# Ledger of designs, part 249: peptides against a protein of PDB entry 6IDX

Target 1, 380 residues: chain A of PDB entry 6IDX
Amino acid sequence: KELAKLSADVTFATEFINMDGIIVLTRLVESGTKLLSHYSEMLAFTLTAFLELMDHGIVSWDMVSITFIKQIAGYVSQPMVDVSILQRSLAILESMVLNSQSLYQKIAEEITVGQLISHLQVSNQEIQTYAIALINALFLKAPEDKRQDMANAFAQKHLRSIILNHVIRGNRPIKTEMAHQLYVLQVLTFNLLEERMMTKMDPNDQAQRDIIFELRRIAFDAESDPSNAPGSGTEKRKAMYTKDYKMLGFTNHINPAMDFTQTPPGMLALDNMLYLAKVHQDTYIRIVLENSSREDKHECPFGRSAIELTKMLCEILQVGELPNEGRNDYHPMFFTHDRAFEELFGICIQLLNKTWKEMRATAEDFNKVMQVVREQITRA

## One batch from the design tools (peptide; made by RFdiffusion4, then SolubleMPNN)

Design b2_p24_2_s1 (from b2_p24_2, 15 letters changed)
Fold by OpenDDE base, seed 2:
Structure b2_p24_2_s1 (fold): chain B 380 residues (1-380), chain A 24 residues (1-24)
Amino acid sequence: as target 1 above (380 residues)
Amino acid sequence: MEKRRRQQEEAAKERRKEILEKKK
């Protein structure tokens, strides 16, 4: 206990480390010897002293043995561990992951995100915070080949549901540190959109063009009896598509693929449109047809609006930004659904369409409508 | 706590650097 307190002092820490004191602490953990009276309390103080000593940055984290890592990981993976040991073990693992790629690899072999999720289901907010912090550390240090697996683990409905129900909707105030870790997790989640946001459409890629064709089909052919598809020649089909793409509100009526060559938002806008069209088909069709049936200059251009809205949402959510140590703002809504960004897009595109109608906007008012919509989204 | 937040931010910066280096 006194050692743990004194270990916070850099002068004491330096002297103690020079006396190989930290090696003695690591050996106590490595031994796993449960025979001592008050073992749990002694171990908790040992782990505290170890953390405080290592926090001075005098000793490299790479000094720890594989046996030490296995013991610490064992305390996190075992269901019946003292809370004080568990808390310190999570903190040690977090620090090991953050400070060493080699230790990350070893830890990633010994623990699973599933085991860490179990520590989110507890009433102790500190344990929950350390568990999320360790998840964040593992995500941050994941190599590119494993990043998709980590992304998938974060995209797991279970993790989001547990965070939502046991952390966010818990019967207690969210402490600043928990809010920060939720913010970090959210930033890391939004950064998964960055790749699509920065992916340019290839106008020559048939698979990407087929998505635009599918948007047209859902809007105009899904309600039309297939019997009335006029068997008219390839030129009439091209002219028909140009009209349809105009009604869809694309800027380039001849080749809508050109509208997705700008990054941001690139292909992410097309992903949002396709999600809306498939998951919220009635809403999509309504928005498109309400504007396509207007012969007045008051049509809301869906395609252009969807692209600019996607870009705006990326700006508002700061997609691609790094976690900032001073921030603690998180959006609970992003833990409510697997496709929360696309759902937000679906809400916001309806808001945009409504605002366009209320303003009696024309194409010349487009930027003004977008500014009003931005203010509405940022105040909500 | 402050040190932890800084370490997370540093790890994020390193990750961003690696991503940018692979895109070159």
Scores: peptide ipSAE 0.399, ipTM 0.895, DockQ to the pose 0.934
Fold by OpenDDE base, seed 4:
Structure b2_p24_2_s1 (fold): chain B 380 residues (1-380), chain A 24 residues (1-24)
Amino acid sequence: as target 1 above (380 residues)
Amino acid sequence: MEKRRRQQEEAAKERRKEILEKKK
């Protein structure tokens, strides 16, 4: 207990480290010797002293043995561990992951996100905070090949549902540190959109062109048998598609693929449009047909609007920005749905279409409509 | 607490640097 308190002092820490004191603490953890009276209390103070000593940055985290990592991971993965040991073990793992890529790799082999989810289902907000902080650390340090797996694990309905139900909708007020960890998790989640936001459409990629054609098909050919292979279209058919792309509100109605060559929002806008068309087909068809049937110059250009709205949402949500140490603002809405960004897009595109009608806007008013919609979204 | 937040931010900066270096 006194050692844990003294370890917060840099002078004491320096002397203790010079005497190999930290090595003695690590060996105590590695030994796993449960034979001592008050073992749990002794271990909790040992782990506290270890954290405080390592927090001085005098000793590299890479000094820790694989046996030490396994013992600490064991305290997190085993059922019925003392809460005081669990809390400190989560904190040690977080620090190891943040400070060393080599330790991240070892820890990621010993602990699953599923095991950390169990620590979110408790009433102890400190344990919940450390569990989310460790998830955030693992997400931050995940290599590119594992980022999609982490994204998928976060995209798992289970993690979001548990955070929503046990943390956000919990019977206790959310402390500032928990709010910060939820903010960090949200930023890391939005950063998964950055790749698509920065992906330029290739106008020569047939698969990408087929997505634009699918948007046209869903809007105008919803009752027509898919068996009419697009390949045999005479010049008259190409001219017909140009009219359809104009009715869809693309800027380049001859080659709509050109509208997705600007980054941001790149392919992310096309993903949002396709999601709307497939998941909310009635809403999509309604928006497109309401504007395609107008010949009064008050048509809302859906394609252009969807692209600019996607860009605006990326700006509002700060997609691709780094988590800021001073921020604690998170949006509970993003924990309510698996495709929360695309659902937000679907809500906002309806708002845009409504606002366009209310303003009796023309193509010249486009920027004014977008400004009004931005204000509406940021006030909600 | 403050140190943790700083470490998270530094880890994020490092990750961004790595991503930018791979694009080169």
Scores: peptide ipSAE 0.403, ipTM 0.896, DockQ to the pose 0.956; fails the geometry check
Fold by OpenDDE base, seed 3:
Structure b2_p24_2_s1 (fold): chain B 380 residues (1-380), chain A 24 residues (1-24)
Amino acid sequence: as target 1 above (380 residues)
Amino acid sequence: MEKRRRQQEEAAKERRKEILEKKK
């Protein structure tokens, strides 16, 4: 206990480290000697002193043995560990992951996200905070080949559901540190959208063009028997598509693929449109057909609006920005659904279409409508 | 607390640097 308090002092820490005191602490953990009547309390103080000493940055984290890592990981993976040991073990693992890529690799072999999820189901907010912080650390330090696995783990309905039900909807007020870790997790989750946001459509990619064609099909042919695909010649078919793409509100009616070549929002806008069309088909068809039947210049251009809205949402949510140490603002709604960004897009595109009608907007008012919609989204 | 937040921000900066270096 005294050692743990003194270890926070830089002068004491320097002297203790110079006497190889930190090596003694690591060996105590490595030995696993449970023979002492107060073993758990002593271990908790040992781990506290170790953290405080390492927090001075005098000693490299790479000094720790594989046995030490396995012991600490063991305290996190075992179901019945003292809360005081568990908290400190999570903190040590977080620090090891953040400070060393070599330690990250070793820890990622010993610990699963599933084991960390179990520590989110507890009533102790400090344990929950350290568990999320360790998940965040693992996500931050994950190499490119493992990023998709981490992305999939974050995309797991189970992790989001547990965070929502046990952390956000918990019976306790969310402390500033938990809010920060939830913010970091959210930023890291939004950064998964950055790739699509920065991906230009290739107008020559047939698979990408087929998505645009599918948007047309869902809007205009969904009620038509597929047998009535008009056998009208290739030229009439091209001219028909140009009309359909105009009714869809694309800027380039001849080649809508060109509207997705600008980054941001690139392909992310097309992903949102396709999600809306497939998951919320009635809403999509309604928005498109309500505007396609208007000859009064008050048509809301869906394609253009969807692209600019996707870009606006990326700006509002700061997609591709790094987590800031001073921020603690998170949006609980993003933990409610696996496709929360696309669902937000679906809500906001309806808001945009409503606002366009209320303003009696024309194509000249487009930027003004977008500004009003931005203000509406940022106030909600 | 403050140190942990700083370490997370530093790790995020390093990750971004690595991503930008691979794109070059």
Scores: peptide ipSAE 0.397, ipTM 0.894, DockQ to the pose 0.944
Fold by OpenDDE base, seed 5:
Structure b2_p24_2_s1 (fold): chain B 380 residues (1-380), chain A 24 residues (1-24)
Amino acid sequence: as target 1 above (380 residues)
Amino acid sequence: MEKRRRQQEEAAKERRKEILEKKK
C-alpha cells in the first residue's frame, strides 16, 4: 500500500527501479500463488505500484513476460475476480496494448472484445470505462487485416446495445473519462466509413452500375405493371434510362456513375442510397416519385441531394479524423442501430426533402437548402 | 488519465501514418 503511493513519486520510482523493485512486483504477479494472507489486497497494491512505476516511462513495457501477460489477461477473463484487481488488470492491458505492438499481438491472442463485453454489463463505471478504453486500444493498434474483425465486433448488435443500455442509459451521470472513451470509440467507428467515402466509383465497373440500375428498378419498376417492359431496342432503353436517372435527380443523367467519382463521398453515398432503397423502400419510393412527378421546377434532385448529404454528414461527424485527447462529445444515437450512419442518412434525407418542399426550393436554392439542413442536423 | 488520452492520440497518429504509407 505504501509502495503503491510512493510509486507515484519519480524520485522514489527511480530508486525503486534501480533496486530491481519492478522485477519483484512482476514476479509476484507471475507466481499466481494465493498462498499469502491477504493475497487479493496485496495483488491489488502490487498492480497499482506496477502501473504507477511504469507511468514514469523509465522502464519499457516490453520488459513484461508472457507469463505476466497471461496472468493479467486471466484476471480479466475470469468471472470471479476482485473488482480492484479487474480494474487494474484492464488498465495494465490497455497500457500494454498502447505502448507496444508486440504486447498488442500477445494480448489480442488472449483476449477478445467479446470477453470485454461482460465488463460493460456491470454497475461500476470505472470498470466499464477501462473495458471501453481497452477496446479502443485494441482498435487503435489493430493491424489492417484485423481492422475488419474489430469493425465487425463493433457492428455486433450486442456490443452497441450493451453500451447503450448499461453505459449511456445507465442511472448515473457519464463521467468525463467515459465520455471521452465513447467519443474515441465513435471516431474509430466512423473511420470505418472512410474507405467507402474515399472510394471512387469506377464508371466501367458493371457491378457498381448494377447498383445504380437497382436504384432505378426499385423506384420505377416496383410499382409498374410488367406490361410496360421497355421494348427490345437498346437505344430506346438507354433513352428511357436517361429519363429515369433525371427523375432520380442525378447530375449526370446519361451516366450517373460519374456522380460517384468525386471523393468524398464516393461510394459511401451509393451505399446510403442502396440501404435506403432496400431497408426503407417505401420511404425511398415516396421521395423519388414525389419529385419525379413534378414539372414545376420544385423537384428535389434525390441523387444530388443524397451525395451532398452524405458528404455533409461525413463533415459533421468528422469521418476520417483522428480522436482528439481533449474531446468528450459522442452521439448516443450511433449506439441505437448497427447501421446507424445509414439510418441517420435516411432520417436526414427525409428532413432534406421536407425542407426543400417547405422552402419551395429550386435547383438554384440547393446550397441554401443544404445549409438549413446542416443547421437542423447540428442542433438536433 | 491525461497520459492515456495522449497515448491513444499517438496510437491513432501512428495508425494513420501506417495507412498512408501502405496506400503509396
Scores: peptide ipSAE 0.400, ipTM 0.895, DockQ to the pose 0.954; fails the geometry check

Design b2_p24_2_s2 (from b2_p24_2, 11 letters changed)
Fold by OpenDDE base, seed 1:
Structure b2_p24_2_s2 (fold): chain B 380 residues (1-380), chain A 24 residues (1-24)
Amino acid sequence: as target 1 above (380 residues)
Amino acid sequence: MAKRRRLQEEAARERKEAIEEAKK
């Protein structure tokens, strides 16, 4: 206990480290010997002293043995561990991951995101905070070969559901540090959209053009079997498609693929449109047909609106931005659904369509409508 | 706390740079 307090002092820390004191602490952890009375309390103070000593930055984190890592990971993976030991073990693993790529590799072999999710179900907010912080650290330090696995871990319903139910909807105030870790997790989740946001449509890619054709099919040929391959389009069929793409509200009625060549939002806008069309088909069809039947110049151009709304949402959510040290703002709604961005798009496109009608807007009012919609989204 | 947040921001920057380099 006294050692743990003294370890916060840089002068004491320097002298203690010079006396190989930190090595003694690591060996106590490595031994795993439960032979001492009050072992759990002693271990908790040992881990505290270790953290405080390492925080001075005098000793490299790479000094720790694989046995030490396994013991710490063991305290995190075991179902019945003292709360004080668990909390410090999570903090140590987080620090190891953040400070050393070599330690990340070793830790990633010993622990899973699934094990860390179990520590989110506890009533201790400090444990929950360190568990989320460690998940964030593992995501940030993941090498190229593990990036997809970490992306999948961030996309899992179970993680989001547990955070929502046990952290966000907990019967206690969210502390600033927890709010920051939730913010970081959310930023990292939004940054998974960056690739699609920066992917240009290839107008020559048939598979990508088939998605645009599928949007047309869902809107206008909803009873038609998808098995009618788009290939044999006579010149009349091309002219028909140009009309349909105009009714869909694309800027380029001849080749709507050109509307997706601008980045941002690139292909992410097409992904959102396709998601809306498949998952919320009735809403999609209603929006498209309601505007396609208008001849009064008050038609809301769905295609253009969807692209600009996707871009706006990326700007509002700061997709591709780095997590800021000073921010702690997170949106609980993004923990309610696996496709939360696409669901937000689906809500916002309906809001846009409503706002367009209420304003009696024309194509000339487009930017004004978008500004009003931006204000509505940012106030919600 | 402050040190953690700095390390997270640094790690995020390094990750972004590595992704951008891998795309070139």
Scores: peptide ipSAE 0.556, ipTM 0.947, DockQ to the pose 0.852
Fold by OpenDDE base, seed 4:
Structure b2_p24_2_s2 (fold): chain B 380 residues (1-380), chain A 24 residues (1-24)
Amino acid sequence: as target 1 above (380 residues)
Amino acid sequence: MAKRRRLQEEAARERKEAIEEAKK
């Protein structure tokens, strides 16, 4: 107990480390010897002293043995561990992952994100905080070959639902550190959109062009009687598609693929449109047909609006930015759905269409409408 | 706490740099 307190002092820490004191602490953990009276209390103080000593940065984290790592990981993976030991073990693993790539590899073999999710289902907010912090650390330190596995883990509806129900909707105030770890997790989640946001459409890729054609099909062919026989000549079909792409509100009516060559938002805008068209088909069809039937120059160009809205949402959500150490703002809404960004897009595109009508906007007012919509989204 | 947040930010920077290098 006194050692744990004194270990916070840099002078004491330096002297204790020079006396190989930290090695003695590591050996106590490695031994796993439960025969001592008050073992759990002694171990909790040992782990506290170890953390405080290592926090001075005098000793490299790489000095720890594989046996030590296995013992600490064992305290996190086993269900019947003392809460005080579990909390300190999570903190040690987090620090190990953050300070050493070699320790990350060893820890990633001993623990799973699924095991860490189980520690979110507890009433102790400190344990929950360290569990989220360790999940964030594992994501941040994942090597290239593990990035997809970690991205998949972050995409899991289960993780989000557990955080929502047990952390955010808990019967307790969220502490500043928990809010920060939720913010970090959210930033890392939004950064998964960066690849699609920075992916240019290839106008020559037929599979990508088929997505644009599917948007046209859903908007115009899903409600039309099958009476338009496929037999009209190739030129009439091209002219028909140009008209349809104009009605969809693309800037390039001849080749809508060109509208997705700008990054940001690149292919992410097309992903949002396709999600809206497939998941919220009635909403999509309504928006497109309502604007396509207008001859009064007050039509809201859906394609252009969807692209610029996607870009604006990326700017508002700071997609591709680094987590800031000073921030603790997170949006509970993003924990309610696995496709929360696309759902937000679906809400915001309806808001944009409404605002466009209310303003009686024309194509010349486009930037003014977007500014009003930005203010509405940022106030909500 | 402050050290943790700094280490997370540093790790995020390193990850971003590594991703950018892998794209060249």
Scores: peptide ipSAE 0.555, ipTM 0.946, DockQ to the pose 0.871
Fold by OpenDDE base, seed 3:
Structure b2_p24_2_s2 (fold): chain B 380 residues (1-380), chain A 24 residues (1-24)
Amino acid sequence: as target 1 above (380 residues)
Amino acid sequence: MAKRRRLQEEAARERKEAIEEAKK
């Protein structure tokens, strides 16, 4: 106990490290021997002293043995561990992951994000905070070959549901550190959109063009089986499609794929449009048909609006930005749904369409409508 | 706390740089 307090002092830490004291602490953990009275308390103080000593940055984290890592990971993976040991073990693993790429590899073999999610289901906010912090650290330090696995882990419904129900909707006030870790997790989650946001559509990719065609089909041919497309009318069909793409509000009526070549928002806008069309089909069809039947020049160009709205949402959410150490602002809404960005898009596109009608906007008012919509979104 | 947040920001920067380098 006194050692753990003194370990926060840099002078004591330097002297203790020079006496190989940190090696003694690591050996105590490595031994795993429950032979001592009050072992759990002694271990908790040992782990505290170890953390405080390592936090001085005098000793490299790479000094730790594989046995030490396995013991610490064991305290995190075992269901019946003392809360005090678990908390410190999570903190040690987090520090190991953040300070050493070599330790990341060893830790990633011993623990899973699924095991860390179990530690979110507790009433102890410190444990929850360290569990999220370790998940964030594992994501941040994941090598290229593990990035997709970590992206999938961050996309898990279970993670979001557990955070929402046990952390955000918990019966305790959210502390600043938890708010920061939730912010970091959210930033990292939004950054998963960056790839799609920066992906240009290839106008020659047939699969991508088929998505645009599917948007047209859902809007105008909802009763038509795709099988009954008679092959022979290709040119008259192209001219017909040009009219349909105009009614969809694309800027390039001949080749709507060209509207998705600008990055940002690139393919992310098409993903949002397709999600809206498939998941919220009635809303999509309503928005498109209400504007496609207008001859009064007050039609809201859905395609253009969807692209610019996607770009605006990326700007508002700071997609591709780094997590800032000073920020702690997170949006609980993004933990309510797996496709929260696309759902937000679906809400905002309806808001845009409503605002366009209320303003009696024309194509010349487009930027003004977008500004009003931006203000509405940022105030909500 | 402050050290953790800095390390997370540094790790995020390093990750971004590594992703940008892998795209070149």
Scores: peptide ipSAE 0.556, ipTM 0.947, DockQ to the pose 0.879
Fold by OpenDDE base, seed 5:
Structure b2_p24_2_s2 (fold): chain B 380 residues (1-380), chain A 24 residues (1-24)
Amino acid sequence: as target 1 above (380 residues)
Amino acid sequence: MAKRRRLQEEAARERKEAIEEAKK
């Protein structure tokens, strides 16, 4: 206990480390010997002293034995561990992952994100904080071969629902450190969109063209009486599609694929449009048809609007930016749905369409509408 | 705590750089 307190002092830490004191602490953990009187309390103080000593940065984290790692990981993976030990063990694992790539590899073999999610289902916010921090650390330090696995873990509906229900909607105020870890997790989650945001559409890719054609089909063929026989020649079909793509509000109504060649938002805009069309079909059809039936210059160009809105949302959410040490702002909305970005797009495109109507906008007012919509989104 | 946040930011930078290098 006194050692744990004194270990916070750099002068004491230096002297204690020079006396191989940290080695003694590591050996106490490595022994795993529960036979000592007050073992749990002693272990909790040992782990505290170890953390405080290591925080001075005098000793490399790479000095830690595999046996020590396994013991610490064991305290996190076991269902019944003393809360004080669990909290410190999570903190140690986080620090190990952040400070050493070699320790990351060893820890990633001993612990899963699924096990860490279980530690979110507790009333202790400190445990929850270290669990999220460790998840963030594992994501950040994941080598190339593990990046997809971590991306999949971050995409899990279960993780988001647990964070929402047990952390964000918990019975306690969110502390600054938890808010920061939620912010970091959110930044890392948004950065999973970066690949699609930076993916240019290939105008020659038939599969990508088929998605645009599917957008047209959903908008116009769902209401069309089956009586218009498919037999009109290929040229009339192309001319029909050009009209339909104009009604969809693409800038390039001859070849809508060209609208997705600019990055950002690249293919991410098409993903959002397709999601809206499939998941919120009635909303999509309504937005498209309300603008396609207008003989006036007050039509809201859906395709152009969807692209620019996707770009704007990426800018607002800072997609592809690094997590900042000073920030703690997170959006609870992004924990409510597994496809929260696409759902946000669906809300914002309706807001855009409404704002366009209210402003009686024309194509010349497009940037003004987008600015008003930006202000509305950022104030919400 | 402050050290953690710095290490997270550093790790995020390193990850970004590694991804950018892998795209070259």
Scores: peptide ipSAE 0.557, ipTM 0.947, DockQ to the pose 0.862

